# Peptides against a protein of PDB entry 5JNO: the designs that were tried, part 64

Target 1, 112 residues: chain A of PDB entry 5JNO
Amino acid sequence: MVAKFQPPPEYQLTAAELKQIVDQSLSGGDLACRLLVQLFPELFSDVDFSRGCSACGFAAKRKLESLHLQLIRNYVEVYYPSVKDTAVWQAECLPQLNDFFSRFWAQREMED

## One batch from the design tools (peptide; made by RFdiffusion4, then SolubleMPNN)

Design b1_p20_4_s4 (from b1_p20_4, 8 letters changed)
Fold by OpenDDE base, seed 1:
Structure b1_p20_4_s4 (fold): chain B 112 residues (1-112), chain A 20 residues (1-20)
Amino acid sequence: as target 1 above (112 residues)
Amino acid sequence: PPAPPSAELLARADAILAEM
């Protein structure tokens, strides 16, 4: 059996917070994208959050990682249980997330 | 904890989602 994934405290949403996001969502894929923005706003920023560490030279990458996707999926499952099926997650949510993220940055690059 | 998304970010996100 797979252990239940527990998000870090900074990414723990209350039921009320999650419901507020759900109320703005039209579908599971739409919800996933809104969760992406709410949970990880740093992925949409040009700010180098590692500037404080000149020694390590770490730069946050603007990409969707497995941990991001796993956390989002866990919240989406609360209101869209069908995404527990990997095939449904891959058909309904993953393409939307990738498309949204790509469109966001494509738009930003065009405005610069 | 990380800062919440800015009003500008939310507005851009809403606009993109409306076109999808």
Scores: peptide ipSAE 0.714, ipTM 0.950, DockQ to the pose 0.650
Fold by OpenDDE base, seed 3:
Structure b1_p20_4_s4 (fold): chain B 112 residues (1-112), chain A 20 residues (1-20)
Amino acid sequence: as target 1 above (112 residues)
Amino acid sequence: PPAPPSAELLARADAILAEM
């Protein structure tokens, strides 16, 4: 059994913020992808930009980690309780998240 | 706190999601 996950303070969404994202979403998978962008815009930052930032020295990571996925799942669960079931999460959200993330970077690489 | 996504990022996301 997995203990209840609490998001780090920097990734805490208010009910109003979450509702705004939900109102733009067509499905649980769509919501998951929109949450990915809203919560972790740094995952979509250009490597060259990160390398050129002398102010922060931060290099953005281009990978979805378990912590990212768990946090997204927690928010999706609010409006799509069925994702509490791991099988539903793996069928309705995970493939969409991975596909979205892959397509995003494939498109960026093609433009470079 | 992290900065919100840029308008350009949101536009790219919307375009990708529209094709999925």
Scores: peptide ipSAE 0.714, ipTM 0.950, DockQ to the pose 0.660
Fold by OpenDDE base, seed 4:
Structure b1_p20_4_s4 (fold): chain B 112 residues (1-112), chain A 20 residues (1-20)
Amino acid sequence: as target 1 above (112 residues)
Amino acid sequence: PPAPPSAELLARADAILAEM
């Protein structure tokens, strides 16, 4: 049996918090992007965290890792059960997440 | 614990999502 994915406590959303994000969302893909911002704001920071702690090697990497995606998918599934199908997840959410993330940093790059 | 997204970040996100 595959154990149910349990997010770290800092990424636990209450039903009310999740509903609030859902209410702002227009689709599963839109929800995924909003969850990305809400759960992982550090991915959108220009702050060099490695400068703050060279010893621990802490650095904000501008990369969507599997753990980020899995966590987002788990929440999206609550309101969009169809994303349990990997094909649906890859068609409806992953492209939007990647596009959103790419557009975000492209915009920031132009402003700098 | 990590801080929640700033108002500015949320505004930027909304603007991008509006164009998608």
Scores: peptide ipSAE 0.713, ipTM 0.950, DockQ to the pose 0.645
Fold by OpenDDE base, seed 5:
Structure b1_p20_4_s4 (fold): chain B 112 residues (1-112), chain A 20 residues (1-20)
Amino acid sequence: as target 1 above (112 residues)
Amino acid sequence: PPAPPSAELLARADAILAEM
């Protein structure tokens, strides 16, 4: 028996919260993108976390990390169990997540 | 825990997703 992935408490959605997001979604890939925004709004912030702190040398990066993707996938699987198949996840959700994220920042760059 | 997304962020996300 393999232990089920358990998200950190700060990323634990209730059934009602997840359903609300699902109700707005048209596909697994669409759901994945909406979950990205809901769970990790900090990835879409213009705020430079290193602003005013030159001493720490920390540079904020805007990238989708494995932990982000795994957490999103776990929630998508609840309503789209086919994404348990890695091939389906890589075809239906990963490209959409990357495309959405890229489009978001491309549009922000045009506004500057 | 992280703050929830703003209404503006959600609106922008909806607009992008509508074009995909």
Scores: peptide ipSAE 0.714, ipTM 0.951, DockQ to the pose 0.652

Design b1_p20_5_s1 (from b1_p20_5, 9 letters changed)
Fold by OpenDDE base, seed 4:
Structure b1_p20_5_s1 (fold): chain B 112 residues (1-112), chain A 20 residues (1-20)
Amino acid sequence: as target 1 above (112 residues)
Amino acid sequence: SLLPQPSEEVLNFLDEYLSR
């Protein structure tokens, strides 16, 4: 039996919260980007979380990791079931996520 | 929501990007 992916508690959206984001979205790719910002604001922060604890070794990464993408995809699938097809996900959502994220940090690097 | 809020700068960038 395939276990259903369960997001960590801090990334669990209610139906109402997800609906609110969906209502602002015009496409699956649009929704994906909005979810990225809402679910993982830490990926857009200059805050070095490692400074809060030198002993724990935790460092914020400015990368879209598998867990981030999986969580986003899971929520997108609720309203855009077609992204269950990997080809659709890789054509409609993943490029926009990467492009959006890359452009954000490219801009920030130029401002610093 | 238990989610931390994104900054206004990020939200503005999001809006700009999605309006392209």
Scores: peptide ipSAE 0.703, ipTM 0.941, DockQ to the pose 0.782
Fold by OpenDDE base, seed 1:
Structure b1_p20_5_s1 (fold): chain B 112 residues (1-112), chain A 20 residues (1-20)
Amino acid sequence: as target 1 above (112 residues)
Amino acid sequence: SLLPQPSEEVLNFLDEYLSR
């Protein structure tokens, strides 16, 4: 059996914290985007952690990974149980998350 | 628990996007 996904401690929201975000949300897709910003502010940072470090070979990536999406989905499910259905998640939330994230960085590139 | 704080720039973009 596959164990139920548990978020890392730094991404564990209390019921009160989640409720506050939900109260600001108008839909599952809305909630998903708000969770993305609140849980992973580092994904929106201009900080280049690889600058000045040629030896480590590390390069920060600005992309939504499966673990990010899985965490967001877990919280969205609490108030929008329908997203437990993968088809619903892929139709209602996932496209908005990707669109929001891509538009953010596309706009940032145009402003540079 | 303490939620991390995104920048005001990101929050403004979020609000703009969700109000479309």
Scores: peptide ipSAE 0.702, ipTM 0.940, DockQ to the pose 0.702
Fold by OpenDDE base, seed 3:
Structure b1_p20_5_s1 (fold): chain B 112 residues (1-112), chain A 20 residues (1-20)
Amino acid sequence: as target 1 above (112 residues)
Amino acid sequence: SLLPQPSEEVLNFLDEYLSR
């Protein structure tokens, strides 16, 4: 059996916190984007939030890494089990995550 | 929450994106 992905302690959500995000979500893709913002605010800033976090081995970069995506997917699966199917994840969640993230930075680059 | 709070700018962008 494949070991479950263990997120860094800084990215742990309580059941109540996850439920609150889910209540605001209309779909798995919607939930995924909301989780991205809540879990990884450092990805939306030029300030390296992880600089002060020597306790975790997580390095913030201006890109969605496999570990970010895996963590988001794990939470989405709790309420949208269909994303356990890779085809569903790649069709419903992953494109929206990439589109949302790229549009954010594209807009920021235009404002610079 | 143990998580840092996202900025208002990011939250506004999120809402605008998801409402489209």
Scores: peptide ipSAE 0.697, ipTM 0.939, DockQ to the pose 0.790
Fold by OpenDDE base, seed 5:
Structure b1_p20_5_s1 (fold): chain B 112 residues (1-112), chain A 20 residues (1-20)
Amino acid sequence: as target 1 above (112 residues)
Amino acid sequence: SLLPQPSEEVLNFLDEYLSR
């Protein structure tokens, strides 16, 4: 059997915190977007980050990377186990995450 | 939580997006 996913300590949500986010969510895709904002607020900031930061491993600024998506998916699976199916994840959650993130920065770009 | 809190602006955008 596959072992339970254990996120890094800095991205560990308590059961209460996760439940609070879930209570605000209407779907797996909804939950995914909320988790994106809560887990990775730095992705929505104009604050400059050190290129190649050794402490945080920051690589691509303003990009959703595999680790971001994997962490989100693992939390979504807790309440929406159907996303364990890759087809469901790619149909219900991944497109919304990408759309939400791209629209955020598109809007910010227009304001600049 | 050890996580930084998102800004109010980000939260507002989130709500607007999810209410589409």
Scores: peptide ipSAE 0.702, ipTM 0.941, DockQ to the pose 0.793

Design b1_p20_5_s2 (from b1_p20_5, 8 letters changed)
Fold by OpenDDE base, seed 1:
Structure b1_p20_5_s2 (fold): chain B 112 residues (1-112), chain A 20 residues (1-20)
Amino acid sequence: as target 1 above (112 residues)
Amino acid sequence: SLLPKPSQEVLDFLDEYLSR
């Protein structure tokens, strides 16, 4: 059996923190976007961690990965149990997350 | 929590997006 996903300690929100975000949200998709910003602020940073380091070969990537989405979904499920259904998650939350994230970076690129 | 706060720029964009 596959073990239940547990967020790393650094991504563990308290009940009070989660409730505050939920109180600002109007839908599951709304909540998902707010969680994306709060849980992973580094994905919106202009900081280039590879600058000045030619030896390590590291390049920071700005993309939503499966682990990011899985963590967000876990929190959304607390207040929107319907997203436990994969079809609901893929129809209501996932498109908004991808749209929000892509629009952010598209706008940033146009302003440069 | 141990999470750093998002920048105000990101928060402003979030508000704009969700108000569409």
Scores: peptide ipSAE 0.737, ipTM 0.960, DockQ to the pose 0.798
Fold by OpenDDE base, seed 3:
Structure b1_p20_5_s2 (fold): chain B 112 residues (1-112), chain A 20 residues (1-20)
Amino acid sequence: as target 1 above (112 residues)
Amino acid sequence: SLLPKPSQEVLDFLDEYLSR
């Protein structure tokens, strides 16, 4: 079958960390947005954290890449197995992720 | 973990967004 996605070591969450995020979430889409913020804080800053973070070899980009989305989906699936269905992922999680991310930067651009 | 903590500004925005 399809090979399992292997998250970069820098973006690994412990079971306890994931559980804490889940406890704050009311839906798969909610969880997805919370995971986006927690896993990829560099996507919400103009500061390149990779410059000061010798432990992280990833460059920050102001876009949601397929690998970001796949990692988020992998974690969401643990507590919301229905998102294994691509149609559910595309209806419940992906639109909210994109909307949240775009609104954040739209607001930031207005403040700059 | 090895992950940097998100800024409070981002967290506030997240809460505001999810409360809508």
Scores: peptide ipSAE 0.730, ipTM 0.958, DockQ to the pose 0.782
Fold by OpenDDE base, seed 5:
Structure b1_p20_5_s2 (fold): chain B 112 residues (1-112), chain A 20 residues (1-20)
Amino acid sequence: as target 1 above (112 residues)
Amino acid sequence: SLLPKPSQEVLDFLDEYLSR
């Protein structure tokens, strides 16, 4: 059986918030990128967070990890159930997420 | 939501990227 999607409280979007993001999205890949920004704004920050942060206990990393991707996928599935198919996820969403994220930091690196 | 809002700079980049 497939486990019920239940995000951690800190990453819980209301129905209205999710709908707003969906309304701005033209595709599952589009939605995935928007969710990345909304769910994990810290991944786009130049602010250094100390290891052992009271909120997360970890140092901020500029990397997309499996947990980030899984949470995004779970939200995308709500409106684009086709991404439940791993092949669809890997073709339509995952490449865009990686490309978007890498381009963001590539641009930042050039500005530094 | 308990999530902090992303900066406008990030949002602008997002819009630019998605409009490619």
Scores: peptide ipSAE 0.735, ipTM 0.959, DockQ to the pose 0.804
Fold by OpenDDE base, seed 4:
Structure b1_p20_5_s2 (fold): chain B 112 residues (1-112), chain A 20 residues (1-20)
Amino acid sequence: as target 1 above (112 residues)
Amino acid sequence: SLLPKPSQEVLDFLDEYLSR
């Protein structure tokens, strides 16, 4: 059987928390971007955790990985079931996520 | 929530982006 994806405890949103984000959202793509910021604020930070902890070997990455996208999609599906269709996800949410994320860092790189 | 809060800079950028 296919195991249900379960996010780590630190990435669990309560129904109330998710509802609050949804109330601010106008579309699935909008919701996806808001979730990206709320769930993974570390992806928008200049903090290099790998430099701060030589013992743990953790390296922060400034990229959207499959796990990030999967987690976001799982939450978006709660209110926008249509994104269960991969074609819809790739047309409505994924392009906005990538565009938003890339624009953020493009701007930051210009400021540095 | 156990999640750290995003910076205001990120939130401002988010609002600007989504208002386009």
Scores: peptide ipSAE 0.737, ipTM 0.960, DockQ to the pose 0.816

Design b1_p20_5_s3 (from b1_p20_5, 7 letters changed)
Fold by OpenDDE base, seed 3:
Structure b1_p20_5_s3 (fold): chain B 112 residues (1-112), chain A 20 residues (1-20)
Amino acid sequence: as target 1 above (112 residues)
Amino acid sequence: SLLPKPSQEVLDFLDEYLAL
C-alpha cells in the first residue's frame, strides 16, 4: 500500500478555510486553481525571499512540482471524490492548473 | 492559518481566468 501524502506543516488549511474556498468553486478544476493560489502564494510572487528570514516564508521556484499537485489533489478529493480517479484528475484539474499557472507568468513576462 | 495571503493582483487574475 502507498502511504498517504503528508502535507508540509506550512501548507495546512483548516476545515473552515477549505470550506470557504469550496463555496467559491463551481467545479473540481475551479477549486484546484483556487487552492493553488491559496496554498502556494509564493509561486506567484516575484519577491526574492532570503532563507535567513523566517518572516519572509519559503523561497519558491516558478514551477508546479509533483508535491504541490499532490497536496492540491488531496484537498480537492475531499469535495470531489471523482478526482481520485487519475483519468479524471488529468482531464479536469491538471490541465486547468497548468494553463492557469502558465498564463499568469506569460502575462507577467509581457509586462516586464 | 500560517499561510501568507495572496496578493490582490493574483486574486484578480484568478477571477478573470475563471470567468473565461
Scores: peptide ipSAE 0.728, ipTM 0.958, DockQ to the pose 0.780
Fold by OpenDDE base, seed 1:
Structure b1_p20_5_s3 (fold): chain B 112 residues (1-112), chain A 20 residues (1-20)
Amino acid sequence: as target 1 above (112 residues)
Amino acid sequence: SLLPKPSQEVLDFLDEYLAL
């Protein structure tokens, strides 16, 4: 038995919120990137608590983790059921997510 | 929802990326 993935309460979108994002999307990969920004704005924040405090022991992470990807995939599947196929997810959505996220931070690092 | 809004800078980057 495999338990159905449920998003944490803080990451639950209403049907109306999801529909609004979908209406702006042209593809599953497009939708995935829009969901990344809307669900996890903290991943795009320049706030680094570890830089200003050596004693706090906090380490900021700017990475796409499996839970982030799984949550995005769950929402994408609502309107693009084909991504239930792992091969489709890995071809249509995952490369775009990684490319988008990497380009964002690459640009930011060049500005520093 | 309880989610904070992304910054306009991030949204602008998103639009630029998706326009390619």
Scores: peptide ipSAE 0.732, ipTM 0.959, DockQ to the pose 0.790
Fold by OpenDDE base, seed 2:
Structure b1_p20_5_s3 (fold): chain B 112 residues (1-112), chain A 20 residues (1-20)
Amino acid sequence: as target 1 above (112 residues)
Amino acid sequence: SLLPKPSQEVLDFLDEYLAL
């Protein structure tokens, strides 16, 4: 049996915050993308910003890691329990997350 | 939460993407 995943304190959403995001969402995949943006705004930060802020120690990340995906899935599961099924997660949420994230950075790179 | 808010640019992109 796998232990329940507990997100770090800095990635804890209140019930009200999660509800607000859910209310804006039309599907599990929709919710997943919204959670990606809300939980990990640093993944969308400009490289120049990261370089320019040595004092805060911030470093931009441009990769969706397993921990990011697991955290998102845990929240999505609250309102879309069907994503407990890995096949559903991989069909409805994961492709949209990857597509959304890739398109964002593809667009940003073209603007440089 | 302790999370910083995403930029408006990201939010706009999100809305545009999800509208497709």
Scores: peptide ipSAE 0.733, ipTM 0.959, DockQ to the pose 0.806
Fold by OpenDDE base, seed 4:
Structure b1_p20_5_s3 (fold): chain B 112 residues (1-112), chain A 20 residues (1-20)
Amino acid sequence: as target 1 above (112 residues)
Amino acid sequence: SLLPKPSQEVLDFLDEYLAL
């Protein structure tokens, strides 16, 4: 059996917080994008917060990593169990996540 | 939650994107 994915404490949403986001969502893909923004606001920042701490050795990248996507998927599954099917996840949520994130940074890079 | 709030700019972009 695969162990249940447990989000780090800093990325844990309460049932009430998740419900609030869900109430604003019209679809699984919609929910996924909202979760991306709420869970990982650092991915949308021009500032590399790790630069302030040379001792920790942390380097942030502006990319959606597998762990980001996995965490989002876990929350989406609560209200859209169908995304447990990889084909559904790849059709309904993943394209919107990538498109949304890509468009955001494409626009920001044009402004810089 | 312990999560920092997203900027209003990001939230506005989100709303615009989801409205398409």
Scores: peptide ipSAE 0.732, ipTM 0.959, DockQ to the pose 0.813

Design b1_p20_5_s4 (from b1_p20_5, 8 letters changed)
Fold by OpenDDE base, seed 5:
Structure b1_p20_5_s4 (fold): chain B 112 residues (1-112), chain A 20 residues (1-20)
Amino acid sequence: as target 1 above (112 residues)
Amino acid sequence: SLLPQPSEEVLQFLDEYLAR
């Protein structure tokens, strides 16, 4: 059997915190986007990072990486267990996450 | 929570996006 994913301590949400986000969500995809913003606010920041900084992931600053997506999916599964099915995750959550994130930065680029 | 809070601007964008 595959052991459950354990998030890093800095990304550990309490049951109450997760429920609060869920209460604002209408679907798994909705919840996924809200979790993206709450868990990784740095992905939406214009704060400059040192070029070549391996610790801050400068090169991937505006990219959704596998770890981000996996962590979000694990939280979504708590209230929407259907996303355990990869097909459901890829149809309902992943496209919306990518769309939301890309639209955010597309808008910011137009304002610059 | 140990997580930093997102900015109001980001939260506003989120709400607008999800209300589409």
Scores: peptide ipSAE 0.704, ipTM 0.942, DockQ to the pose 0.790
Fold by OpenDDE base, seed 1:
Structure b1_p20_5_s4 (fold): chain B 112 residues (1-112), chain A 20 residues (1-20)
Amino acid sequence: as target 1 above (112 residues)
Amino acid sequence: SLLPQPSEEVLQFLDEYLAR
């Protein structure tokens, strides 16, 4: 059996914190985007950690990974149980997350 | 919470996006 996904301690929201975000949300997709910003603010940072470090080979990536999406989905499910259905998640939340994230960086590139 | 806060710029973009 596959163990139930548990978020890392640094990404564990309290019930009160989650409730506050939910109260600001109008839909599952809305909630998902708000969770993305609150849980992973580093994904929206302009800081280039690889600049000046040619030896470490580290390059910061600005992309949504499966673990990010899985964590967001877990919290969305608390108030929108329908997203437990993968088809619903892929139709209602995932497109908005990708659209929001891509538009953010597209706009930032145009402003440079 | 131990989570860092997003910047005001990001929050503004979020609000504008969700208000579309």
Scores: peptide ipSAE 0.703, ipTM 0.942, DockQ to the pose 0.763
Fold by OpenDDE base, seed 3:
Structure b1_p20_5_s4 (fold): chain B 112 residues (1-112), chain A 20 residues (1-20)
Amino acid sequence: as target 1 above (112 residues)
Amino acid sequence: SLLPQPSEEVLQFLDEYLAR
């Protein structure tokens, strides 16, 4: 059996926290974007929260890394098992995540 | 949770994006 991906402790959601996010979501892609914002707020700031937070295991970068995506996918799979299929993940969730993230920073760059 | 809270600006952007 393949070992399950283990998120860093600071990014571990309780069942109640995940359920709250799911209740606001209309699709797997919707849920994925909401999880991105909730799990990794540091990716949406010029401020490096890890500088002042010794408990944070991630450095702030302006890109979605494989570990970010894997963690999001793991949570999405709980309520949308179809994303276990890589083709579904790549069609329904991954494009929306990338589009959302890129549009955010594109807008921020225009405001600078 | 132990996670920092996202800013109101980010949350607003999220809602606007998902509403499109």
Scores: peptide ipSAE 0.697, ipTM 0.939, DockQ to the pose 0.751
Fold by OpenDDE base, seed 4:
Structure b1_p20_5_s4 (fold): chain B 112 residues (1-112), chain A 20 residues (1-20)
Amino acid sequence: as target 1 above (112 residues)
Amino acid sequence: SLLPQPSEEVLQFLDEYLAR
């Protein structure tokens, strides 16, 4: 039996919260980007958490990792089941996520 | 919500990006 992926508590959205984001979205890719911002605001922060604690070794990463993408995809699938197809996910959502994220930090780097 | 809130700057960028 395939175990259902369970997001960490801090990334668990209620049906109402997800619906609110969906209502603002016009497509799966749109929804994916909105979820990225809402679920992982830390990925858009200039705060270096590693500097806050030299002993813990925690470092904020400015990259989209497998866990981030998996969580986003899981929520997108609720309203856009077609993204269960990897080809659809890679064509409709993943490029926008990467483009959005890259453009954000590219802009921020220009401002710094 | 237990989720931390994104900054207004990020939200603005999001809106501008999605409006393209």
Scores: peptide ipSAE 0.703, ipTM 0.941, DockQ to the pose 0.788

Design b1_p20_6_s1 (from b1_p20_6, 8 letters changed)
Fold by OpenDDE base, seed 1:
Structure b1_p20_6_s1 (fold): chain B 112 residues (1-112), chain A 20 residues (1-20)
Amino acid sequence: as target 1 above (112 residues)
Amino acid sequence: MAAPPAELVERADEILAEMA
């Protein structure tokens, strides 16, 4: 049995905050992508938005790590309990997250 | 929790609409 994952304080969503995101979501995969944007906006920029420093030379890491995915999955499970099944998570959420992330950066490259 | 930039949310909405 795996211990319950506890999000760090900076990534703790209230019920109201999560509900707002869910209300805009069409599916578990869609919700996962929206959570990615809300929880980790720094993954979509060279500058960490939480730090708000353009002069310090900070560069954000543009990579989806296991910790990011674990946190997102825990929130998705609240409204889509089926993703507790690893097979469902891998079929309904992971491909959408990767596709969304890739499309975001591909679009950005075309604008340069 | 601080909200992400409006521009990021708008871009995300557009991409997600294309994926749907």
Scores: peptide ipSAE 0.711, ipTM 0.955, DockQ to the pose 0.849
Fold by OpenDDE base, seed 2:
Structure b1_p20_6_s1 (fold): chain B 112 residues (1-112), chain A 20 residues (1-20)
Amino acid sequence: as target 1 above (112 residues)
Amino acid sequence: MAAPPAELVERADEILAEMA
């Protein structure tokens, strides 16, 4: 049996918090995008995470990683159980997440 | 959880509205 995915404490939403986000969502894909913003606001920051480090030179990448997607999917499944099917997840949520993320940074690029 | 910046949420709402 595959162990149930348990989010880290910093990404643990209460039922009330999740319900609030769901109430604002129009679809599973919309919910996924809203969860992305709520759970990982740092992905939308211009903060240089290498700030103060002259030696490492490491800059955090603004990209959606597997762990981000897995966590989002876990919450989306609560209200949209159809995304348990990988094909549904890939058709209904992943494209929206990528599109949303791309649009966000495209707009920011034009403003800079 | 701590809420994201209001400005971020507002921008997200605008983008999502355009996508809908």
Scores: peptide ipSAE 0.718, ipTM 0.957, DockQ to the pose 0.878
Fold by OpenDDE base, seed 3:
Structure b1_p20_6_s1 (fold): chain B 112 residues (1-112), chain A 20 residues (1-20)
Amino acid sequence: as target 1 above (112 residues)
Amino acid sequence: MAAPPAELVERADEILAEMA
């Protein structure tokens, strides 16, 4: 038997937290990007904000891994059940996530 | 869960607006 995927405790959103993000979202893809920011702020800085001390010198990995994507998809499915279909996920959410992440760092690099 | 920095949220909103 394969164990059901379960988010680590540090990435557990309450219903209220998720609802707040959903209320700001225009689509499943938009929601996915907002969840990326909320769940993994450390991916958008040289400092790992989710781990705590901003002065500890821990560098963030700027990489979207399968675990990140799975966690985001789990939450998106709550309000957009259609993304349970892999084809829908790959058409509506995954390209948005990759585009958003790429644009973020492209913009940051231009400012540096 | 700790909230992301305000500057990050603002930057994200700007990017998402451009993508729309």
Scores: peptide ipSAE 0.709, ipTM 0.955, DockQ to the pose 0.829
Fold by OpenDDE base, seed 4:
Structure b1_p20_6_s1 (fold): chain B 112 residues (1-112), chain A 20 residues (1-20)
Amino acid sequence: as target 1 above (112 residues)
Amino acid sequence: MAAPPAELVERADEILAEMA
């Protein structure tokens, strides 16, 4: 038996918040990218956001890590249960997340 | 949770539109 993933309180989305993001999404991959922005805005900045933890010395990072991806996947599964299949997750969501993240920083690097 | 900056959301929307 595998324990259910429980996100930290700061990454808890209400049903209403999640529904709002879903309503803006056109696909599972699109939803994943929007969740990335909503859950981890600090990944898109050179500085920390208000979500940072003073006690733990949290700093903004520009790297998608396993925990980020797992948390996103958990929310995506609510509306796209097929992503519970790792092959589907890797085909439909991960490429979009990586592409989105890369495009975002590529654009920023071209700006002054 | 706190909403992300509006500018970030706008940039994200633009990128996602290009990917669609």
Scores: peptide ipSAE 0.711, ipTM 0.955, DockQ to the pose 0.876

